# Peptides against a protein of PDB entry 4IGA: the designs that were tried, part 22

Target 1, 116 residues: chain A of PDB entry 4IGA
Amino acid sequence: KRVLIVDDAAFMRMMLKDIITKAGYEVAGEATNGREAVEKYKELKPDIVTMDITMPEMNGIDAIKEIMKIDPNAKIIVCSAMGQQAMVIEAIKAGAKDFIVKPFQPSRVVEALNKV

## One batch from the design tools (peptide; aimed at target 1 Q85)

Design b1_p19_4_s3 (made by RFdiffusion4, then SolubleMPNN; from b1_p19_4, 8 letters changed)
Fold by OpenDDE base, seed 5:
Structure b1_p19_4_s3 (fold): chain B 116 residues (1-116), chain A 19 residues (1-19)
Amino acid sequence: as target 1 above (116 residues)
Amino acid sequence: MEEILKRVEEHLKEIKEKE
């Protein structure tokens, strides 16, 4: 399965890429904001998306809503910071299939990838 | 959807109880 990684932080994308690859998944591509995530989803047609919701320029929730309009079967795992409880609930209501709270363990990322 | 929302609520409660 191919994974699109969406996070504004280069370090977070690198860490997710290492975990995803070691778990036997392929990285379809990367996006740095919610607009780029929607564009890359259309282009790459990934099997799974990891979506940061902490992005300041475009709300990760809006990116989820737009991806779900393109593909109602999209498999989105939300990555959130501590204290973003309302946004995690909103992401699940928008159609996200699972969530991971930062800081996360590699095993928790792999568990989410295997379950969606 | 209901099951995952319940898991969010439970996890968020556990975080709040550890703070």
Scores: peptide ipSAE 0.121, ipTM 0.661, DockQ to the pose 0.310
OpenDDE base, seeds 1, 2, 3, 4: peptide ipSAE 0.062, 0.059, 0.056, 0.114; ipTM 0.602, 0.599, 0.592, 0.650

Design b1_p19_4_s4 (made by RFdiffusion4, then SolubleMPNN; from b1_p19_4, 9 letters changed)
Fold by OpenDDE base, seed 5:
Structure b1_p19_4_s4 (fold): chain B 116 residues (1-116), chain A 19 residues (1-19)
Amino acid sequence: as target 1 above (116 residues)
Amino acid sequence: MEEILKKVKEQLEENELKK
């Protein structure tokens, strides 16, 4: 399966790419904000998306909503430093399938990839 | 929803223990 990685931090994208690749998944591409994520989803048609929340241009919640309009069957895993209960609920209501708080264990990401 | 909230809570607690 192919994964689109969305995060404004280059280091975080690199970390996720390493985890995803080692777990046997392919990286479809990367995006640095929510607007870019929506455009890349249309272009690449990935099987899974890892989504940051706090990004410039468009935040992750809005990006989830827009991607779900394009593909109601989208498989989106949130990966964010914002672990408040209200934020988790908002992300799931928007359409996310899982929510991972930073910092995280690589195994947690792999479990999420395997379950969505 | 409930299972995801539980996992988030667990991770937050683990992160606090490491501080």
Scores: peptide ipSAE 0.600, ipTM 0.915, DockQ to the pose 0.917
OpenDDE base, seeds 1, 2, 3, 4: peptide ipSAE 0.600, 0.588, 0.592, 0.593; ipTM 0.915, 0.912, 0.913, 0.913

Design b1_p19_5 (made by RFdiffusion4)
Pose (drawn by RFdiffusion4):
Order: sequence, then structure tokens, then C-alpha cells
Structure b1_p19_5 (pose): chain A 116 residues (1-116), chain P 19 residues (1-19)
Amino acid sequence: as target 1 above (116 residues)
Amino acid sequence: EEEIEERNEEVKKLVEELL
């Protein structure tokens, strides 16, 4: 399965890419903010996207809304430090299929990739 | 490690209730 990794932190993108490839998935590309995430999603058409929330330019909520418009069947797992109830509700309402709060353990990323 | 696991279980439970 091809995965687009979306996060403005170079270190997080690096450690997610490492988890995803070792778990047997193919890293399709990376994006560093919400606008790029929509741009890459259109270009790459990944099976799954990992999505940070707090990003410059456009946040994860808006990027989720943008990708769900491009593709109503997009599969998105949020991976964010913004684990408040309101943010989880907002991400799920926007169309994300799962939510993982940072700091996270790597096994939770794997089960989220499987789930979608 | 236990604090991370408990926080992620709570968020997972909330996600399951919303879906």
C-alpha cells in the first residue's frame, strides 16, 4: 500500500517513513503543509495518508477537507500533538478514519495503516 | 510509556464512539 506522509517537522516525516516501510508499506511521498498535502494527493493518489494538524499555511483539518473533496474515499490517519477532544471530533467530522496522539508508540501507527 | 498508552487508548475509544 502506498502512503503519503504529511507533517511540517522533518524529524517526524523521517521517523514515520521509517515505520511505514519497515511495516511492509510503500512510502509514496511526503508533504510539509496542508496545501502541499492536497497537491501531492492529487499527483500521487496514495492509498493512505498520515496527517499532522499544526502546519504552516494550511492546517490538517483543512487539508483533510481538501483531500475528501478530491476523493471521497480517501483514507487518512491523523498523527498530531493536538489530541484534545475537540480536535479529534473535528478531524473525524472532516473525514479522517483514525487518530493517533503524539508522542505515540510505533505499533499504533501499524495498526492504523492496517485498519484503513 | 504507560502514560502514552493510556492517552492513546482514550483517544482511540473516543474515535470508536464517533464512527

Design b1_p19_5_s1 (made by RFdiffusion4, then SolubleMPNN; from b1_p19_5, 5 letters changed)
Fold by OpenDDE base, seed 5:
Structure b1_p19_5_s1 (fold): chain B 116 residues (1-116), chain A 19 residues (1-19)
Amino acid sequence: as target 1 above (116 residues)
Amino acid sequence: MEEIEKRNEEVEALVESLL
């Protein structure tokens, strides 16, 4: 399966890329904000998206909503430092299938990829 | 590590309750 990685932090994208690739998934592409995420989703039609929340231009919640308009069956895993209950609820309500709090263990990401 | 794991478990449980 192909994964779109969305995070404004280059280091985080690199880390996720390593985890995803090591787990046997393909990286479809990367995005640095929510607007790019929506554009890349349209372009690449990935099987899975890893989505940060706090990004410039467009936040992850809005990006989830826009992607769900494009593909109601989108498989989005949130990966964010904002692990508050309210944020988790908002992300799931928007259409996310999982929520991973930063910092995370690589195994947590792999489990999420395998589950969605 | 314990605090991180606990936080992760709480979030996982919340997600599962919502889906």
Scores: peptide ipSAE 0.608, ipTM 0.900, DockQ to the pose 0.848
OpenDDE base, seeds 1, 2, 3, 4: peptide ipSAE 0.602, 0.602, 0.594, 0.574; ipTM 0.898, 0.899, 0.896, 0.895

Design b1_p19_5_s2 (made by RFdiffusion4, then SolubleMPNN; from b1_p19_5, 6 letters changed)
Fold by OpenDDE base, seed 3:
Structure b1_p19_5_s2 (fold): chain B 116 residues (1-116), chain A 19 residues (1-19)
Amino acid sequence: as target 1 above (116 residues)
Amino acid sequence: MEEIEERNKKVEELVEKLL
């Protein structure tokens, strides 16, 4: 399966890329904000998206909503430092299939990838 | 680290309840 990685932090994208690749998944591409995420989703048609929330241009919640309009069957895993209950509820309501709080263990990401 | 693990577990439990 192919994964689109969305995070404004280059270090986090690198970390996720390492985890995803070592778990036997392919990286379809990367995006640095929610607008790029929507554009890359249209272009690449990934099987899974890892989505940050706090990003410039367009936040992750809005990106989830836009991706879900394009593909109601999109598999989006949120990966965010914003682990507040309200944010989790909002992300799931928007269409996310999981919510991983930063900092996380690599195994948690792999489990999420395998479940969606 | 224990506090982080507890927080992460609570989020996982919340996700499971919502889905």
Scores: peptide ipSAE 0.664, ipTM 0.925, DockQ to the pose 0.689
OpenDDE base, seeds 1, 2, 4, 5: peptide ipSAE 0.629, 0.616, 0.521, 0.656; ipTM 0.915, 0.912, 0.890, 0.920

Design b1_p19_5_s3 (made by RFdiffusion4, then SolubleMPNN; from b1_p19_5 with E1M E6K K12E E17S)
Fold by OpenDDE base, seed 5:
Structure b1_p19_5_s3 (fold): chain B 116 residues (1-116), chain A 19 residues (1-19)
Amino acid sequence: as target 1 above (116 residues)
Amino acid sequence: MEEIEKRNEEVEKLVESLL
């Protein structure tokens, strides 16, 4: 399966890329903000998206909503430091299938990838 | 680390309750 990695932090994208590839998944591409995420989703048609929340241009919640309009079957895993209950609820309501709080263990990401 | 672990577990439980 191919994964689109969305995070404004280069370090986080690198970390997720390492986890994803070591778990036997392919990285479809990367996006640095929500607008780019939507564009890349249309372009790449990934199987899974890892989505940050706090990003410039467009936040992760709005990106989830836009991606879900494009593909109601999108598999989006949120990876965010914003682990407040309200944010989790909002992300799931928007269409996310999981929510991983930063910092996280690699195994948590792998489990989410395997589950969605 | 314990606080992080607890938070992670709480989020996981919340997600499970919402899906």
Scores: peptide ipSAE 0.619, ipTM 0.904, DockQ to the pose 0.766
OpenDDE base, seeds 1, 2, 3, 4: peptide ipSAE 0.612, 0.614, 0.610, 0.585; ipTM 0.902, 0.904, 0.902, 0.901

Design b1_p19_5_s4 (made by RFdiffusion4, then SolubleMPNN; from b1_p19_5 with E1M E6K K12R E17S)
Fold by OpenDDE base, seed 4:
Parts: structure tokens; C-alpha cells; sequence
Structure b1_p19_5_s4 (fold): chain B 116 residues (1-116), chain A 19 residues (1-19)
């Protein structure tokens, strides 16, 4: 399966790329904000998206909503430091299939990738 | 690491309750 990685932090994208690759998945591409995420989703049609929430240009919640308009069957895993219950509910309501709180263990990401 | 795992477990359970 091919994964689109969305995070404004270069080090986080690198970390996720390592985890995703070691788990046997392919990295379809990267995006640094929600607008890029939507455009890359259209272009690459990935199987899975890892989505940050706090990003410039367009936040992750809005990006989830826009991707769900394009593909109602999109498989989106949120990876965010904003692990408050209200944010988790908002992300799932928007269409996300899982929510991983930063900081996280690599095994939690692998579990999410395998489950969605 | 215990705290990290515990936090993510709580969120995971919340997600599962919502889906």
C-alpha cells in the first residue's frame, strides 16, 4: 500500500517515512500543509494518508474534509500533538479512521497502518 | 514511554467508541 505523508515539520515527515518504509509500505509522496495534501491526494491517489492537524495554509481537519469530498473511502490516520478529546472527536467526525497522539511509538503507527 | 503508551491507548479507545 502507498502512503501520503502530511506534516509541516520536515523531521516528522522523515520519521514517518522511516516507520512506513520499515513496515513494508511505500511512500507515495509528501505534503507540508493541508492545501498540498488535497492536491497530492488528487494526483497520487494514495491508499493511506497520515495527517497532521496544526499546519499553515490549511489545517488537517479541513484537509480531511476536502479529501473526503474527493474520495469518501479515503483512509486517513491523524498524527497530531493535539490529542484533546474534542479534537479527536472532530477528526473522526471529519472522516479520519484513527488518531495517533504525538509523541508516539513506531508500533502505534504500524498498528494504525495495518488496521485501516 | 509508559505515559506515551497510556495516552495513545486512551485515544485509541475513544476512536473505537466513535467508529
Amino acid sequence: as target 1 above (116 residues)
Amino acid sequence: MEEIEKRNEEVRKLVESLL
Scores: peptide ipSAE 0.717, ipTM 0.941, DockQ to the pose 0.923
OpenDDE base, seeds 1, 2, 3, 5: peptide ipSAE 0.698, 0.696, 0.709, 0.716; ipTM 0.934, 0.933, 0.938, 0.939

Design b1_p19_6 (made by RFdiffusion4)
Pose (drawn by RFdiffusion4):
Structure b1_p19_6 (pose): chain A 116 residues (1-116), chain P 19 residues (1-19)
Amino acid sequence: as target 1 above (116 residues)
Amino acid sequence: SEEIDKRNEEVKELVEELL
């Protein structure tokens, strides 16, 4: 399965790419903010997206709304430090299929990729 | 590690309730 990794932190994108490839998935690309995420999603048409929330330019909530418009069947797992109840509700309402709070353990990322 | 696991279980349960 091809995965787009979306996060403005170079270190997080690096560690997620490492977890995803070792778990047997193919890294399809990376994006560093919400606008790029929508741009890459259109270009790459990944099977799954990992989505940070706090990003410059456009946040993860808006990027989830943008990708769900491009593709109502997009499969998105949020991976964010913004683990408050309100943010989880907002991400799920926008269309994300799962939510992982940072700092996270790697096995949770794997089960989220499987789940979607 | 136990605090991270607990926080992630709580968030997972909330996601399951919402979906």

Design b1_p19_6_s1 (made by RFdiffusion4, then SolubleMPNN; from b1_p19_6 with S1M D5E K12R E17K)
Fold by OpenDDE base, seed 4:
Structure b1_p19_6_s1 (fold): chain B 116 residues (1-116), chain A 19 residues (1-19)
Amino acid sequence: as target 1 above (116 residues)
Amino acid sequence: MEEIEKRNEEVRELVEKLL
């Protein structure tokens, strides 16, 4: 399966890329904000998206909503430092299938990839 | 590590209740 990685932090994208590839998934591409995420989703049609929340231009919640308009069957895993219950509820309501709080163990990401 | 895992477990449980 192919994964689109969305995070404004280059280090986090690198970390996720390492985890994803070691787990036997392919990286379809990367996006640095929610607008790029929506554009890349249309272009690449990935099987899975890892989505940050706090990003410039467009936040992850809005990106989830826009991707869900394009593909109601989109498989989006949130990876965010914003692990408050209200944010988790908002992300799931928007269409996310999982929520991983930063910092995280690589095994938690692999578990999410395997479940969605 | 245990605290990180505990936090993620709490969120995971919440997700499972919401889906």
Scores: peptide ipSAE 0.659, ipTM 0.922, DockQ to the pose 0.985
OpenDDE base, seeds 1, 2, 3, 5: peptide ipSAE 0.647, 0.651, 0.651, 0.654; ipTM 0.915, 0.916, 0.917, 0.918

Design b1_p19_6_s2 (made by RFdiffusion4, then SolubleMPNN; from b1_p19_6 with S1M D5E K12R E13K)
Fold by OpenDDE base, seed 4:
Structure b1_p19_6_s2 (fold): chain B 116 residues (1-116), chain A 19 residues (1-19)
Amino acid sequence: as target 1 above (116 residues)
Amino acid sequence: MEEIEKRNEEVRKLVEELL
């Protein structure tokens, strides 16, 4: 399966890429904000998206909503430091299938990839 | 590490309840 990685932090994208590839998934591409995420989703049609929340231009919640308009069957895993219950509820309501709080163990990301 | 796992477990449980 092919994964689109969305995070404004280059280090986090690198970390996720390493985890994803070691788990036997392919990286379809990367995006640095929610607007790029929506554009890349249309272009690449990934099987899975890892989505940050706090990003410039467009936040992850809005990106989830826009991707869900394009593909109601989109498989989006949130990866965010914003792990408050209200944010988790908002992300799931928007259409996310999982929520991983930063910092995280690689095994938690692999678990999410395997479940969605 | 245990606190990280505990936090993610709490969120995982919440997600499972919401889906």
Scores: peptide ipSAE 0.665, ipTM 0.924, DockQ to the pose 0.984
OpenDDE base, seeds 1, 2, 3, 5: peptide ipSAE 0.651, 0.658, 0.655, 0.658; ipTM 0.917, 0.919, 0.919, 0.919

Design b1_p19_6_s3 (made by RFdiffusion4, then SolubleMPNN; from b1_p19_6, 5 letters changed)
Fold by OpenDDE base, seed 2:
Structure b1_p19_6_s3 (fold): chain B 116 residues (1-116), chain A 19 residues (1-19)
Amino acid sequence: as target 1 above (116 residues)
Amino acid sequence: MEEIEKKNEEVEKLVEELL
């Protein structure tokens, strides 16, 4: 399966890329904001998306909503430092299939990838 | 560490309840 990685932080994208590839997944591409995420989703048609929330231009919640309009079957895993209950509820309501709080263990990401 | 682990568990439970 191919994964689109969405995070404004280059370090976080690198970390997720390492986890994803070591788990036997392919990285379809990367995006640095929600607008790029929507564009890359259309272009690459990934099987899974890892989505940050706090990004410039377009936040992760809005990106989830836009991706879900394109593909109601999209498999989106949120990976965010914002672990507040309200944010989790909002992300799941928008269409996310999981929510991983930063900092996380690599195993938690792998479990999410395997479950969606 | 314990506070982070607790937060992660709380989020995981919340996700399970919402799905």
Scores: peptide ipSAE 0.586, ipTM 0.902, DockQ to the pose 0.701
OpenDDE base, seeds 1, 3, 4, 5: peptide ipSAE 0.583, 0.579, 0.577, 0.585; ipTM 0.899, 0.900, 0.899, 0.901

Design b1_p19_6_s4 (made by RFdiffusion4, then SolubleMPNN; from b1_p19_6, 7 letters changed)
Fold by OpenDDE base, seed 1:
Structure b1_p19_6_s4 (fold): chain B 116 residues (1-116), chain A 19 residues (1-19)
Amino acid sequence: as target 1 above (116 residues)
Amino acid sequence: MEEIEKKQEEVRKLVEKLL
């Protein structure tokens, strides 16, 4: 399966790329904000998206909503430092299938990839 | 470490409840 990685931090994208690849998934591409995420989703049609929340241009919640308009079957895993209950609820209501709080263990990301 | 682990578990349980 192919994964689109969405995070404004280059370090975090690199970390996720390593985890995803070692778990036997392919990296479809990367996006640095929610607007790029929406455009890359249309272009690449990935099987899974890892989505940050706090990004410039467009936040991850809005990106989830826009991706779900494009593909109601999108498989989105949130990876965010913002782990408050309200944010988790908002992300799941927007269409996310999981929510991983930063900092995370690689195994947690692998579990989410395998489950969605 | 313990606080982070508790938060991780809390979020997992919340996701499971919502889905």
Scores: peptide ipSAE 0.756, ipTM 0.948, DockQ to the pose 0.744
OpenDDE base, seeds 2, 3, 4, 5: peptide ipSAE 0.755, 0.752, 0.753, 0.755; ipTM 0.947, 0.947, 0.947, 0.948

Design b1_p19_7 (made by RFdiffusion4)
Pose (drawn by RFdiffusion4):
Structure b1_p19_7 (pose): chain A 116 residues (1-116), chain P 19 residues (1-19)
Amino acid sequence: as target 1 above (116 residues)
Amino acid sequence: EEAIEEAMELLEENEELEE
């Protein structure tokens, strides 16, 4: 399965790419903010997207809304430090299929990739 | 309502994992 990794932190994108490839998934690309995420999603048409929330330019909530418009069947797992109840509700309402709060353990990322 | 219930389940799972 091809995965687009979306996060403005170079270190997080690096560690997620490492977990995803070792778990048997193919890294399809990376994006560093919400607008690039929607741009890459159109270009790459990944099977799954990992999504940070706090990003410059456009946040993860808006990027989720943008990708769900491009593709109502997009599979998105949020991976964010913004683990408050309100944010989880907002991400799920926007269309994300799962939510992982940072700092996270790597096995949770794997089960989220499987789940979608 | 379904989205809130799903969020509540996810928050519960996260709380359990932190323990």

Design b1_p19_7_s1 (made by RFdiffusion4, then SolubleMPNN; from b1_p19_7, 11 letters changed)
Fold by OpenDDE base, seed 1:
Structure b1_p19_7_s1 (fold): chain B 116 residues (1-116), chain A 19 residues (1-19)
Amino acid sequence: as target 1 above (116 residues)
Amino acid sequence: MEAEKRAEEILKRIKEEEE
């Protein structure tokens, strides 16, 4: 399966790329904000998306909503430092399948990838 | 699984991981 990695932090994208690749998944591409995420989803048609929440231009919640308009069957895993109850609920209601709080263990990401 | 139930399960896991 191919994964689109969305995070404004280059370090985090690198970390996720390592985890995803070692788990036997392919990295379809990267996006640095919600607008790019939507564009890249259209372009790459990935199987899975890892989505940050706090990003410039467009936040992750809005990106989830826009991606779900494009593909109601999108498999989106949120990876965010914003682990508040309200944020988790909002992300899941927007269409995300899972929510991983930063900092996280690599195994947590792998479990999410395997489950969606 | 409905979104609300999924959210509850995720929140439970987050709480457990913080402990």
Scores: peptide ipSAE 0.531, ipTM 0.892, DockQ to the pose 0.691
OpenDDE base, seeds 2, 3, 4, 5: peptide ipSAE 0.453, 0.505, 0.436, 0.498; ipTM 0.872, 0.886, 0.864, 0.883

Design b1_p19_7_s2 (made by RFdiffusion4, then SolubleMPNN; from b1_p19_7, 10 letters changed)
Fold by OpenDDE base, seed 1:
Structure b1_p19_7_s2 (fold): chain B 116 residues (1-116), chain A 19 residues (1-19)
Amino acid sequence: as target 1 above (116 residues)
Amino acid sequence: MEAEKRAEEILEEIEKERE
């Protein structure tokens, strides 16, 4: 399966790329904000998306909503430092399948990838 | 599964992982 990695932090994208690749998944591409995420989803049609929440231009919640308009069957895993109850609920209501709070263990990401 | 129930499951998992 191919994964689109969305995070405004280059370090985090690199970390996720390593985890995803070692788990046997392919990295379809990267996006640095919600607007790019939507564009890249259209372009790459990935199987899975890892989505940050706090990003410039467009936040992750809005990006989830826009991607779900494009593909109601999108498989989106949120990876965010914003682990408040309200944020988790909002992300899931927007269409995300899982929510991983930063900092996280690599195994948590792998489990999420395998589950969606 | 309804979104609220799924969110609750995730929140419970988050709590366990932080213990």
Scores: peptide ipSAE 0.408, ipTM 0.854, DockQ to the pose 0.746
OpenDDE base, seeds 2, 3, 4, 5: peptide ipSAE 0.400, 0.395, 0.376, 0.408; ipTM 0.854, 0.851, 0.846, 0.854

Design b1_p19_7_s3 (made by RFdiffusion4, then SolubleMPNN; from b1_p19_7, 9 letters changed)
Fold by OpenDDE base, seed 3:
Structure b1_p19_7_s3 (fold): chain B 116 residues (1-116), chain A 19 residues (1-19)
Amino acid sequence: as target 1 above (116 residues)
Amino acid sequence: MEAIEKAEKILEEEEKERE
């Protein structure tokens, strides 16, 4: 399966890319904000999206909503910071399939990838 | 509603495990 990684933090994208690749998944591409995420989703048609919530230009919640309009079957895993429970709930309501709380262990990412 | 409550519980437990 191919994964689109969405996070404004370069370090986080690098870490996720390492975890995803070592788990036997392919990285379809990367996006640094919600607008890029929507564009890359259309372009790459990934099987899974890892979605950061707090991003410039367009946040992860709005990106989820736009992606779900394009593909109601999209498999989106939200990556949230501690204390972002309300935003995680909003992401689930918007159509996210699972969530991971930062900081996370590689095993938790793999679990989410395998579940969706 | 149950799904939301379950998600909140999981989030809380994951936060506690990191402390």
Scores: peptide ipSAE 0.030, ipTM 0.578, DockQ to the pose 0.474
OpenDDE base, seeds 1, 2, 4, 5: peptide ipSAE 0.024, 0.022, 0.027, 0.024; ipTM 0.495, 0.540, 0.553, 0.555

Design b1_p19_7_s4 (made by RFdiffusion4, then SolubleMPNN; from b1_p19_7, 11 letters changed)
Fold by OpenDDE base, seed 1:
Structure b1_p19_7_s4 (fold): chain B 116 residues (1-116), chain A 19 residues (1-19)
Amino acid sequence: as target 1 above (116 residues)
Amino acid sequence: MEAEKKAEEILERIEKERE
C-alpha cells in the first residue's frame, strides 16, 4: 500500500517515512500543509494518508474534510501533538480512521497502518 | 454515533498509552 505523508515539519515527515518504509509500505509522496495534502491526494491517489493537524495554509481537519469530499473511502490516520478530546472527536467526525498523539512509538503507527 | 464510539475507543487507548 502507498502512503501520503502530511506534516509541516520536515523532521516528522522523515520519521514517518522511515517507519512506513520499514513496515513494508511505500511512500507515495509528501505534503507540507493541508492545501498541498488535498492536491497530492488528487494527484497520487494514495491508499493511506498520515495527517498532521496544526499546519499553515490549511489545517488537518479541513484537509480531512476536503479529501473525504474527493474520496469518501479515504483512509486517513491523524498524527498530531493536539491530543485533546475535542480534537480527537472532531478528527474522527471529519472522517479520520485513527488518531495518534505525538510523541508516539513507531509500533503505534504500524498498528494503525495495518488496521485501516 | 459510530464516529463518537470510535473516538471514545481511541481516547481510551490514548489514556492507557500515556500511563
Scores: peptide ipSAE 0.553, ipTM 0.902, DockQ to the pose 0.838
OpenDDE base, seeds 2, 3, 4, 5: peptide ipSAE 0.545, 0.539, 0.536, 0.537; ipTM 0.902, 0.900, 0.901, 0.899

Design b1_p19_8 (made by RFdiffusion4)
Pose (drawn by RFdiffusion4):
Structure b1_p19_8 (pose): chain A 116 residues (1-116), chain P 19 residues (1-19)
Amino acid sequence: as target 1 above (116 residues)
Amino acid sequence: SEEKQQEVKELVEKLLAEQ
């Protein structure tokens, strides 16, 4: 399965890419903010996206809304430090299929990739 | 950290079931 990794932190993109490839998934690309995420999603058409929330330019909530418009069947797992109830509700309402709060353990990322 | 992860997971499962 091809995965687009979306996060403005170079280190997080690096450690997610490492977890995803070792778990047997193919990293399809990376994006560093919400607008690029929508741009890459259109270009790459990944099977799954990992989505940070706090990003410059456009946040993860808006990026989720933008990708769900491009593709109502997009499969998105949020991976964010913004683990408040309100943010989880908002991400799920926007269309994300799962939510992992940072700092996270790597096995949770794997089961989220499987789940979608 | 494990308790927070569990709460977030249960909340996601509840929200998706209510949809």

Design b1_p19_8_s1 (made by RFdiffusion4, then SolubleMPNN; from b1_p19_8, 9 letters changed)
Fold by OpenDDE base, seed 5:
Structure b1_p19_8_s1 (fold): chain B 116 residues (1-116), chain A 19 residues (1-19)
Amino acid sequence: as target 1 above (116 residues)
Amino acid sequence: MEERHEEVRKLVEELLASM
């Protein structure tokens, strides 16, 4: 399966790429904001998306909503430092299949990838 | 911090089950 990684932090994208590839998945591509994520989803048609929330141009919640309009079967895993209940509820209502709080254990990401 | 992560996981499971 192919994964699109969405995060404005280069270090976080690098970390997720290492975890994803070691778990036997392929990285389809990367995006640095929500608008770029929507564009890359259309272009690459990934099987899974890892999605940050706090990004410039377009936040992760709005990106989830736009991707779900394109593909109602999209498999989106949120990965965010904003782990408050209100944000979790908003992400799941938007269409996310899981929510991972930063900082995280690599095993938590692998579990999410295998479950969706 | 670890307790908060587990609370979030439980909340996610409950929300997904309710859909």
Scores: peptide ipSAE 0.201, ipTM 0.754, DockQ to the pose 0.868
OpenDDE base, seeds 1, 2, 3, 4: peptide ipSAE 0.137, 0.117, 0.126, 0.135; ipTM 0.720, 0.693, 0.696, 0.707

Design b1_p19_8_s2 (made by RFdiffusion4, then SolubleMPNN; from b1_p19_8, 8 letters changed)
Fold by OpenDDE base, seed 5:
Parts: structure tokens; C-alpha cells; sequence
Structure b1_p19_8_s2 (fold): chain B 116 residues (1-116), chain A 19 residues (1-19)
């Protein structure tokens, strides 16, 4: 399966890329904001998306909503430092299949990838 | 930290079952 990685932090994208690749998944591409995420989803048609929330131009919640409009079967895993209950509820209502709080263990990302 | 992660996981599971 191919994964689109969405995060504004280059370090976070690098970390996720290492975890995803070691787990036997392919990296379809990367995006640095919610607008790029929507564009890359249309272009690459990934099987899974890892989505940050706090990004410039377009946040991750809005990106989830836009991706779900174009593909209601999209498999989106949120990875965010914002682990508040309200944000988790908002992400799941938008269509996310999991929510991972930063900082995370690599095993938690692998579990999410295998479950969606 | 660990308690928050587990609570979020439980909340996600509950919300996904209700959808």
C-alpha cells in the first residue's frame, strides 16, 4: 500500500517516512500543508494518508473534509500534537479513521497503518 | 503522556463504532 505523508515539519515527514518504509509500505509522496495534501491526493491516489492538523494555508481538518468529498473511502490517519478530546471528535467526524497523539511510538503508527 | 494516548485510542474506537 502507498502512503501520502502530510506534515509542515520536515523532521516529522522524515520520521513518518522511516516508520512507513520499515513497516513494508511505500511512500506515494509528501505534502507540507492541507492544500498540497488535497492536490497530491488527486494526483497520486494513495491508499492511506497520514495527516497533521496544525499547518499553514489549510489545516488538516479542512484537508480531511476536502479529501472525503473527492473520495469517501479515503483512509486518513491523523498524527497531531493536539490530542484534546474536541480535536479528536472533530477529526473523526470529518472522516479520519484513527488519531495518533504526538509524540508517538513507531509501533502506534504501524498499528494504525495495519488497521485502516 | 501514556495515559493521554490510551484515552485518545479508546475515544477513537468508541467514535468509530458509533459511525
Amino acid sequence: as target 1 above (116 residues)
Amino acid sequence: MDELHEKVKELVEKLLEEM
Scores: peptide ipSAE 0.221, ipTM 0.775, DockQ to the pose 0.913
OpenDDE base, seeds 1, 2, 3, 4: peptide ipSAE 0.060, 0.043, 0.053, 0.050; ipTM 0.634, 0.612, 0.614, 0.619

